# Ledger of designs, part 48: peptides against a protein of PDB entry 6DSZ

Target 1, 361 residues: chain A of PDB entry 6DSZ
Amino acid sequence: NYVVTAQKPTAVNGCVTGHFTSAEDLNLLIAKNTRLEIYVVTAEGLRPVKEVGMYGKIAVMELFRPKGESKDLLFILTAKYNACILEYKQSGESIDIITRAHGNVQDRIGRPSETGIIGIIDPECRMIGLRLYDGLFKVIPLDRDNKELKAFNIRLEELHVIDVKFLYGCQAPTICFVYQDPQGRHVKTYEVSLREKEFNKGPWKQENVEAEASMVIAVPEPFGGAIIIGQESITYHNGDKYLAIAPPIIKQSTIVCHNRVDPNGSRYLLGDMEGRLFMLLLEKEEQMDGTVTLKDLRVELLGETSIAECLTYLDNGVVFVGSRLGDSQLVKLNVDSNEQGSYVVAMETFTNLGPIVDMCV

## One batch from the design tools (peptide; made by RFdiffusion4, then SolubleMPNN)

Design b1_p11_2_s3 (from b1_p11_2, 6 letters changed)
Fold by OpenDDE base, seed 1:
Structure b1_p11_2_s3 (fold): chain B 361 residues (1-361), chain A 11 residues (1-11)
Amino acid sequence: as target 1 above (361 residues)
Amino acid sequence: LKQALEEIESL
């Protein structure tokens, strides 16, 4: 009996960094189709802790820390609309991944969105938002005692949402999204009322953004607001401040992923379709009243990596490059460039063996 | 950029 051990998936389709195993441990979580891999980040590299099989392809994977939790919880949504909230528990050498809550969030009606599943978490952990279907925004209220993930839909007038995030520093949960209509692409905000289960008018909007605006980055305080990434431009807006740059270097290839480096949102990593790695820099200006405002935006080329599906900054200038099309990498950012002008050095490479063909035997 | 990268290594 040849037990053909089914080859484990190697293509990465998501990654996230946080404190999942403990309050003190820095973790890297990697989604590989139906598989979740959990690592501890150490000075010596990645230490494997646990691997978990999921009942479907992971479509959303986000860490969040509700008020009064000592460590992060993990939200997962599968491509079949199975949602769960997971907790890591260790007792001596015994490691358990506990399902705190679960549910199926599929609707019987609605057109699945062409841009796929988007899942976002409010920074204050008030709710999870899901864009699954055109013209609907699904809300999962976050409650500690709720073992069953119950969701409701809010009608969204904007039928073609490109990307959506929750903003920081908002009294009510507030979404910022890029949408397309017959007049072009636009940015809009809505407040989400959990009580009334409706949208209220958000703090700001920006009509007629770049035609290829594709990503929203929510910026933490003290800056607040959002960054909008297009093919030709990067723009910042927070309701009071607007700033746009059009660096020629980003026109060469489409930016496809991003990750925040600093907790305060001063630096971001950007990856494009050619495997170029960039740093987006937010330059601060301190006002006499102690307020911090955005002075400038700058983009710098760091070097080349595998084509990133996802990026996550770990620690000490180490970045995980999750690749679907190529080998995933651990890379080091150096202060000084090499002879080729690159600030990136590959530390470790993880071979991608390509898509697992599920042969139904 | 150099200053930004120096600040990253200090975190």
Scores: peptide ipSAE 0.283, ipTM 0.858, DockQ to the pose 0.903
Fold by OpenDDE base, seed 2:
Structure b1_p11_2_s3 (fold): chain B 361 residues (1-361), chain A 11 residues (1-11)
Amino acid sequence: as target 1 above (361 residues)
Amino acid sequence: LKQALEEIESL
């Protein structure tokens, strides 16, 4: 009897930071296939708290804080469309991960999207949005008293959605998405009516964005709007203001992940397919009326890391680089560059053993 | 960038 010790997955396929264990604790949550790892970020590094086995590969992992919650809740969607909302509870040394709500959100009808599962949460925690199938947007209303995650579909006219986010500062939940049609790629917004279960016209659209526009970043207030990242360009739009940059340095490799550094959306980390780490900077301009507008966008090369599947800014210039293709890393951002012009120093490396082929014998 | 990184260390 060869007890094949099932090696734990080491490839990272998602990471998020927030206050999951308590209101005060800064957490790093790492998705490794069917496993969720929960860490507390400390001055000494990452302290492991709990590992949780999921009933499938984690496809979506998002922290959110409903009104009147003291700490974040965790939304998880698996690749088999099992959804849950998890809460961390600790009583002395006893640690429990409680399922507040669960459901299966699989549809019997629909073509699974080729670009995979997208899951997003409204910043005001009114709903969860899911792009699972072409031409459908699934909505899960967030209700505190509901233990059963019920969803409904809204038809999307745009069949080929590339990426989608909820916008900030919207009276109604509003999505912003990049889609492709025969004329190219475009950005559109829709308001989501929970009452009528339909889309209303959103505040703005931008036709004919870059042909390889691949990511949407929703920008918090005071800026609002969205950043659209392409192969050659980075653009900002909020309905009133448009800005575009085309820094030559981003043409060398596709940007594949991002993470917000500041709560106000002034800085973002960007990672590309070569393992380059960038800072995207939003420069503010304060108007005479006290309004804050975006003055400029800048991209700066910080250095090189493992190829990021996900990035998470922690604290004190420390970044977690979650890698699927290579070793995950904790890196430090330094104020001054080294002799090579790099601002990045590797602090810790987490060995990736590659794809565990579960040979079920 | 330097100023932005200095602000990061102060968080």
Scores: peptide ipSAE 0.276, ipTM 0.853, DockQ to the pose 0.901
Fold by OpenDDE base, seed 4:
Structure b1_p11_2_s3 (fold): chain B 361 residues (1-361), chain A 11 residues (1-11)
Amino acid sequence: as target 1 above (361 residues)
Amino acid sequence: LKQALEEIESL
């Protein structure tokens, strides 16, 4: 009996940073197919804490902190539509991952969306939103005492949603999404009524965005609004301010992932299909009334990494580059460029052995 | 960019 030691998945399909193990610990969570790896970020590097097997491929992995929680909770959705909210508990040396809530969110009716599963959490932790099927937006209300994840669907008129996020600073949970229709791609917003289980008109829309607009970034306060990333352009809109840039450098390869560097949304990391790492900069303008507005957007090339499936800023200029196609990396951002003009230095590389070919022996 | 990178080290 060759115990084929089932090689652990090495391809990264998601990563997130937050305070999952404690309020004080900075964690890196890595999704590798059905496996969740939990690390503590230390000055010495990544300290492994626990690995967790999930009942399916992780499709969504998001940290969130409901009101009155001391640390982040983890939302996971699998490709088989199993949803759970996980809590880390430690008692001495005993480490438990507790399921706070779970449910299956599969619908009997619906066309699975071609762009895959999208899961988002309202910044105020009022709900989870799921785009699983064309023409449906699933809502999971977040209730502290509910161990059963109840969901309902709201019908979307927009059948082809490309990406969706919850906006910040909204009185009601508000989604912003890119969708495609026969006329092109557009951005729209909806308020989500938990009470009425319907969409209300959102604060703004932008018709006829770039044809290849593919990602929405929700921008925190004080800016608010959203960034829309395309192949040729990056645009910002918050209802009052519109700004667009078309830096030639982004035309060379499609931007495929992003991560916010700072809590105020002044900086983002962008990764493209060639493994180029960019910084998107939001320049502030302070008005005489104390309002902060967006003055400009800028994109700067930092350097080259493995092709990122996901990016997450850790601390002290350290970035985790989660790669599905190549080796994942810890990289350091330097203030000064090297002789090649790169601001990126690889600190650690994690070998990707590729897809576990289930060799049916 | 330099200023933005300097600010990152302070986070």
Scores: peptide ipSAE 0.291, ipTM 0.859, DockQ to the pose 0.922
Fold by OpenDDE base, seed 5:
Structure b1_p11_2_s3 (fold): chain B 361 residues (1-361), chain A 11 residues (1-11)
Amino acid sequence: as target 1 above (361 residues)
Amino acid sequence: LKQALEEIESL
């Protein structure tokens, strides 16, 4: 009897930071295949609170706070298209993860997208958007009283969506996406009508972006708009303003993940395929009328980490580097560089034992 | 960058 002690997964597939356990606690949530690990961020480091087994491999994990909620809720989508909204509930020493809503959002017809599952939440918590299949955008309306996650599809004319986000500050839920056609890659926006279950024309588009444009970052107010990250360039567009930079340093390796540092979207962490960690800075210009506009974009190399699958800024210059290929890390950003010119110091390393080979015996 | 990092340590 080989007791295959099913080794716990150690490869990180996703991470998010927010206030899940309480309004006051800062949490780090880590997705490791079918497992969700919940930590409280403390001055001493990460305190484990709960580990939860999920009904499948976690493909999407996003925190969101609907109006009138005191703490964040967790949206999870599995690779088998099981969706749920989870709430943390503590009663004394008893800790429960409550499923507030659930559903299976699999379609019987559709080509699964080659770029995998994308799940996004409207910043105003009006809906969840899912890119699961080519030529379809799935919408899950967020309703507090509904325990069953109902979804509908809107047809996308753009068959090859690379990345998609909801924009901030939009009267209607508005998506911004990079797509590829025979002419290259482009950025487009659509408003999502819940009532009519269709797309309306969005506020702007940008045709012929960089051929390797791979990521969209929605920028909060006051800037609004989106950042488009390519292999060679980083661009910003908000409908009125366009900026582009092509810092030579980003050409060396593909940026694969990002995380917002500031609530106002002034700073972002970027991770590349070589484990380089960058800061993207949005430089402000205050107009005489009190309007804030984007003046410039800057990219600064911070240092090197494990190859990030996901990044999340915690607090006090501490960053969690979730790695699938290497060890995950808790790193500190320092004001002063070391002798090697790095601003990054590893505080803690979490050993990755590699993929669990499910030997079906 | 230094200013940006100083601001991070103050949060």
Scores: peptide ipSAE 0.286, ipTM 0.860, DockQ to the pose 0.917

Design b1_p11_2_s4 (from b1_p11_2, 5 letters changed)
Fold by OpenDDE base, seed 3:
Structure b1_p11_2_s4 (fold): chain B 361 residues (1-361), chain A 11 residues (1-11)
Amino acid sequence: as target 1 above (361 residues)
Amino acid sequence: LKEALEEIEKL
């Protein structure tokens, strides 16, 4: 009896940073297919705390902190549309992952979107939004007392959503999305009415963005608005201000992931398909009335890493590079470049043994 | 870039 010890998955398909184990602990959470790994970020590196087996491949993993919670909760959606909200609970040495809420959000009717599952959380924790099917936006209202995740669909007129985020600083939950129609790609916003279960007109739109616009980044206050990343351009819009850059360096490879460095959204990490790591910089201008506006956007090449599936800034210039195609890395951002002009130094490498082929036994 | 990297919060 060869007990083939089922090798744990090593390919990373998602990562998030936050305060999941406590209010004070900085955590790195890593999704590896059906496995969730929870680490505490320490001065010595990553301390493993818990591993959790999930009932399916993790498709969405997001931390969020509802009002009155001392620490973050974890939303997970699996590729089989099982949703849950998880809480970390420790009592002495006993560590439990508690399911606060769960549900299956699969629809019987709908075309699964070709770009896969998108899950987003409203910054004010009013709802979860899901793009699972073409022409539908699923809403899960966040209610503290509800153990059953109930969802409803709102019809989207835009059938081909590329990416979607909730905006910051909106009185009502507001989505911003890139979509494609026969005329090209466009950006639109909608307010989401929980009461009426419909979309209202959003604050702004931008027609005819770059043809390869692929990602939306919601920018926190004071800037607000969104960044749209394409193949050739990076654009910002907040309803009042529009700015576009077309740095030649981003044309060399497609940007595939991003992560916010600063809470105020002044800096973002960008990763491309060649494993290049960039910093996107939002330059502020303070107006005479004390309002902060975006002056300029800059992109700086930091260095090279493994090809990122996901990026997350930890602390002290340390970045986790989650890789599906290569080894995952902890890298340090240095203030001064090395002899090769790189600001990136690999601190630790996590061997990727490749995707576990689910042998259906 | 240097200024942006210098502002990295130290744990």
Scores: peptide ipSAE 0.296, ipTM 0.856, DockQ to the pose 0.754
Fold by OpenDDE base, seed 4:
Structure b1_p11_2_s4 (fold): chain B 361 residues (1-361), chain A 11 residues (1-11)
Amino acid sequence: as target 1 above (361 residues)
Amino acid sequence: LKEALEEIEKL
């Protein structure tokens, strides 16, 4: 009996950065199928802290900090609709990952969405939103004392949601989503009423966006609003301001992931299907009244990496490139380009052994 | 871009 020690999964399907182990520690959390890897980001690189086995493939992994928490909590949703909120606790050398809350959010009725599971957290930590099924938006209210994740559904008229995010700076939790109908793709917003368990009219909409609009980025204050990424265009809208760019360089390959660099949303990393790494720049204009508005959008090619499934900016120009198809990488962004015009230098490469196809012999 | 990258080193 060769106990083939089941090789640990190496393909990355999600990554997130935050302060999970402590308020001071910068962490990188990596999802590899059913495995969660927790690292501390140090000047020397990634220090492994703990690995956690999950009861299913991780489909959503998000850090969030409820009011009055000293460090981030981790929301995980599995592909089998098991939800949990995890807390890191350390007592001396003893490290525990504590389940603060859990629940199964599967519905008995619903068509699973073809674009997969989307999970989002309100920036003010009022709720978690889940797009699991066509025509439904699931809400998990965030309550500190609730060990049971209770969810309810709100009906969406828009059956084909492509991507959805919570917006920043909204009095009520507000979602922004790209959806498709027979007329094309559109962007819409809804306010989410926890009290009434319904959608209210959101602050804005944008009909007839690019046909291949695929991603929504919620932009923090002071800009607010959202960025919509397509195949040919990148657009910004906040209700008052609209901007669009169509940089030819993004037409070469589909942008598939993004990550915010700056807390204020001035810079984003973008990764495409060819492994090109871009920076999206939001240029600010300060008005006479002290309001900050978006002046322009710019996209710059930084270089080439492994094909990113996920990106996360760490610190000091270091980026983790989580790859499902290739090797994951730590890369450094340099101020000056190399002789090839690349601003990207690979620091470390993490071999992806691919899916172990269990060939049942 | 250079200015944007220079700001990264300050974080």
Scores: peptide ipSAE 0.244, ipTM 0.851, DockQ to the pose 0.899
Fold by OpenDDE base, seed 5:
Structure b1_p11_2_s4 (fold): chain B 361 residues (1-361), chain A 11 residues (1-11)
Amino acid sequence: as target 1 above (361 residues)
Amino acid sequence: LKEALEEIEKL
C-alpha cells in the first residue's frame, strides 16, 4: 500500500501579516484550504517555521493582540464553524501551537449566507463578530481566561450583508456594513452592546451607495470611518466627512481584495480580477487646530501580479500576493517604474498545482 | 506616486 502522500494544497485562500511567533518577528501566515503555513519574514525572504493542519477549511484567519499580550494571537474559523484562538510557543527548538480557546459556533437554525463566512475582530479586542447566516450577527466576547468560546446572536434587520468591518476609535464596538435591499445597496453602522446583547444605532449611515459596492475598509485613527469600494467608485465616510472618487481605471476590472500598508491607514493595496495591483492613497490635510482630516483619495496603478485572493504588505516594499487561481507571489514595489511602466517586480513565485484531484485508484 | 513609494521603502 503506497500511501501516496496527498500533495499539499497550493491554492491560497487567505493570508495575514503580524507578530505571531514573537513580538519582534514579522510573520506571514498563509491559509491553504485546511493548512496553515507560518513564515518569518527575513531580509533573505520567507523562512518556514511551521505548518499546521486544521480540522477543516480555513474560512477566517485574523491576527489580534489583546491588551497585555506581547505578541499576536490567531483567530481561525473553519467552514464547519469550528472556532479557535491559537498562540505560538517556542521553547528552544520545540515549537508548539497552543489552543487558548475553542468552540463550535454553528447554529441549528438560519440560512447560511450566499456570500460565505465573514469574520471580523474589534480593533480594541472586545469581541469577534461573525456573519454566518442571513439576518444574524454572531458575537464572541473576548475574555482572556475563557477556554471555551461562547457566542450569542444579534438579529440584523438587513438580511443581505455584502461586507462588514469593525470601525476604529469607537467607544463601543461599532460595525459598518454594506447591505442590499430592494432599493439598492446601502451602508449602515451599529453599535454592539455586549451587556444588552443588542444593536444600538451607529454614528452614521449612507443610503443608496453604488450598486456594486462590495467591500468595507475600516480606516484607523486619526481619519476613522470607512472606505467603501465599488465597481465604479471609491467612497469615504466617517460621520462628518464624505468623499467620493470614480477613477476610470477601476472600471476595467472588479477590485476583489485589499490590504493596509501603514498603521495609520494612509495607503492601501488593492487587487482586481485581472491581477492589477493598485495603491489607494489617503491624502492628509492638517487643520490649524492640529486635527488631521482626509483631503482626497487617489488611486495609482502599480503593475500586474497573479490574481490575488488576498494581499498582505510585509516590509520594505515587499508584498505577498496570495492567489487561488494562479501562482502566489512575493513582489517588490519599486520607486521607479521598469521599461514597461510597472512598479512591481516578482521576487518569488509559488506554483499553484490547482485542486488535488483525489484519483481514487 | 513616487513619494508614496519612497515612503514604502523607508518603513
Scores: peptide ipSAE 0.338, ipTM 0.881, DockQ to the pose 0.941
Fold by OpenDDE base, seed 2:
Order: structure tokens, then sequence, then C-alpha cells
Structure b1_p11_2_s4 (fold): chain B 361 residues (1-361), chain A 11 residues (1-11)
């Protein structure tokens, strides 16, 4: 019996950056189907720390820092609805990934959403939200003492949610989502009541957004609100301010991923289906009262990369381009463009050997 | 863009 050593997955289906190994370490975490790779970002590049096998394909991978934690915890949801919260522990040379909490969040009743699994975490770490099934929003309350991830469902009137995020700076956990109905695509907000296990009316809505509006980006304070990305337009809304741009350059290919560069949400990386890398810029205006308002939105083409499934800004203008369709890359953003007008230089390439067909033997 | 990229190197 030749145990064909199943080739390790090389296609990237998710990546996140944060402080998972320590408070001081910058980490890159890469999801490759059932595998989690953990790196420390160093001046010399990516240092591998640990590789972890998961019990299924990673569908959601998010770092979060509950109040009073010194470092980030990792939430993982698998395609089979196994949820866990992981903690990194190191004692001398011994490295352990500890399951702090776990649970299965599968429902017996529900239509799995065609757009797949969405998992989001409240910026204040009050809850995890999951869009698993049409017309349901699952909530996992975050409690430090709870080793069992318990969830409840809230019914959504909106059956076809395209994307959803938690907003920043909200007294109650507030979701912002793009949904589709027979009249088109719309943006709506809901407050999530943990106490009553229901939605309350959110602070704002925007009806009749672009027909191909596909992504929500929650913007941190001081701006707050959300960015809505479509095929032809990028819009900002925070309840009192609306701004839209329609840069012709984004119309050529669908934007499929994004990553925040600045903690304050002033800059974002955008990747499209052609492997073009963009910078989205939020221009601030400081008012005389000390309030910061959004003045303008701008999109600039940085260059070309592998087609990103996910993007993570690391440090010093280094970006990890996680690719499912091509080779993943570390790229450097340069201040000055090359002769071709590109600000992007490939530093390292990680060969993608193609989809590992999980032969269920 | 240049100013924005110059700010990245300072992070």
Amino acid sequence: as target 1 above (361 residues)
Amino acid sequence: LKEALEEIEKL
C-alpha cells in the first residue's frame, strides 16, 4: 500500500494578520484548505512557527482580542460548521495551540447560502456573527468563561445577503450588510440585541445601491460607517455622510478582496480578478471642532500580482498576496513607480501546485 | 499616492 503522502495544500483560501503568538509579534496566518500555517513577520521575512491540521476546510479565520487579553485569539469555522477559538501558548521551546472554546453551529433546518459562509466578529468582541443559511443570522456571544460556543439564530427578513460586517463605534453591536431583493441591491443596518435575541433598527440604510455591490468594509473610528464596493462604484456611508466614486479603472475587473492598511481606516488594499492591486484612500478633513470627516475617496492602481483570494498588509510596505488560482506572493510597495508605472515588486513567490482533490478515501 | 506610500514606510 503506497501511502501516497497526500500533497500538502498550496492554494490559499484565507489569510489574517495580527498578534497571535505574542503581544509583540506580528503574525501572518494562512489558511490552505484544512491547514493553518502560522508565521512571524520579521525583518528577514516570514519565519514559520507552527503548522496546524484542522478537522475540515477552513471557511472563516479571524483574529480578535477580547478585553483583558494580551494577544489575539483565533476564531476558526470549518465548512462542516465546527467552530473553535484557538490560543497560542509557548513555554520555552514547547509550542501549543490550545482550543479555548469549541462548538458545532450547524442547523438542522436552513438553506445553505449560495454565497457561502460569512463569519464576522464585533470590533468590541461582544459577539461573533455567522451568515450560514438564508434568512438566518447566527450569533455566538463571546464569554471568557464559556468553553462551549453556544449560538442562537436571529431571523433576517433579507434572504439574500451578499456581504455583512460589524460596524465600529456602536453602542450596541451593529451589522451592516448588502442584500439583494427583486428591486435590486441595498444596504441595511441592524443593531443586535443579545438580551432580546433580536434585531433592532440600525442607524441607517441605503436603498438601490449598485446592482453588483458585493463587499462591505467596516471603517474604524474616527470616520466610522462602511465602504460598499461594487463593479463600477465605491461608496461610503456613515449615517450622516454619503460619498460615491466611480473610477473607470475598477470597471475592468471585479474587486474580490480587500485589506485595511491603517488602523484608522485611511487606506485599504483592493485586489481584483485580473490580479490588479489598488490602494483605496480616504482623505480626511479636520473640522474646527476637532471632528474628523471624510473629504474624498480615491483609488490608485499600484500594480499587478497573482489573483488574490486574500490580502494582508504586513509592515514596511510588504503585502502578502494569498492566491487560490495562482502562486501566492510577498510583494513590496515602493514609493516610486518603475518604468511600467508599477509600485509593486515581487519579493517571494510561493508555488501553487493546484487544487488538492481531497480524495475522500 | 507617493505621500501615502511614504507614510507606509514609517509604520
Scores: peptide ipSAE 0.215, ipTM 0.840, DockQ to the pose 0.896

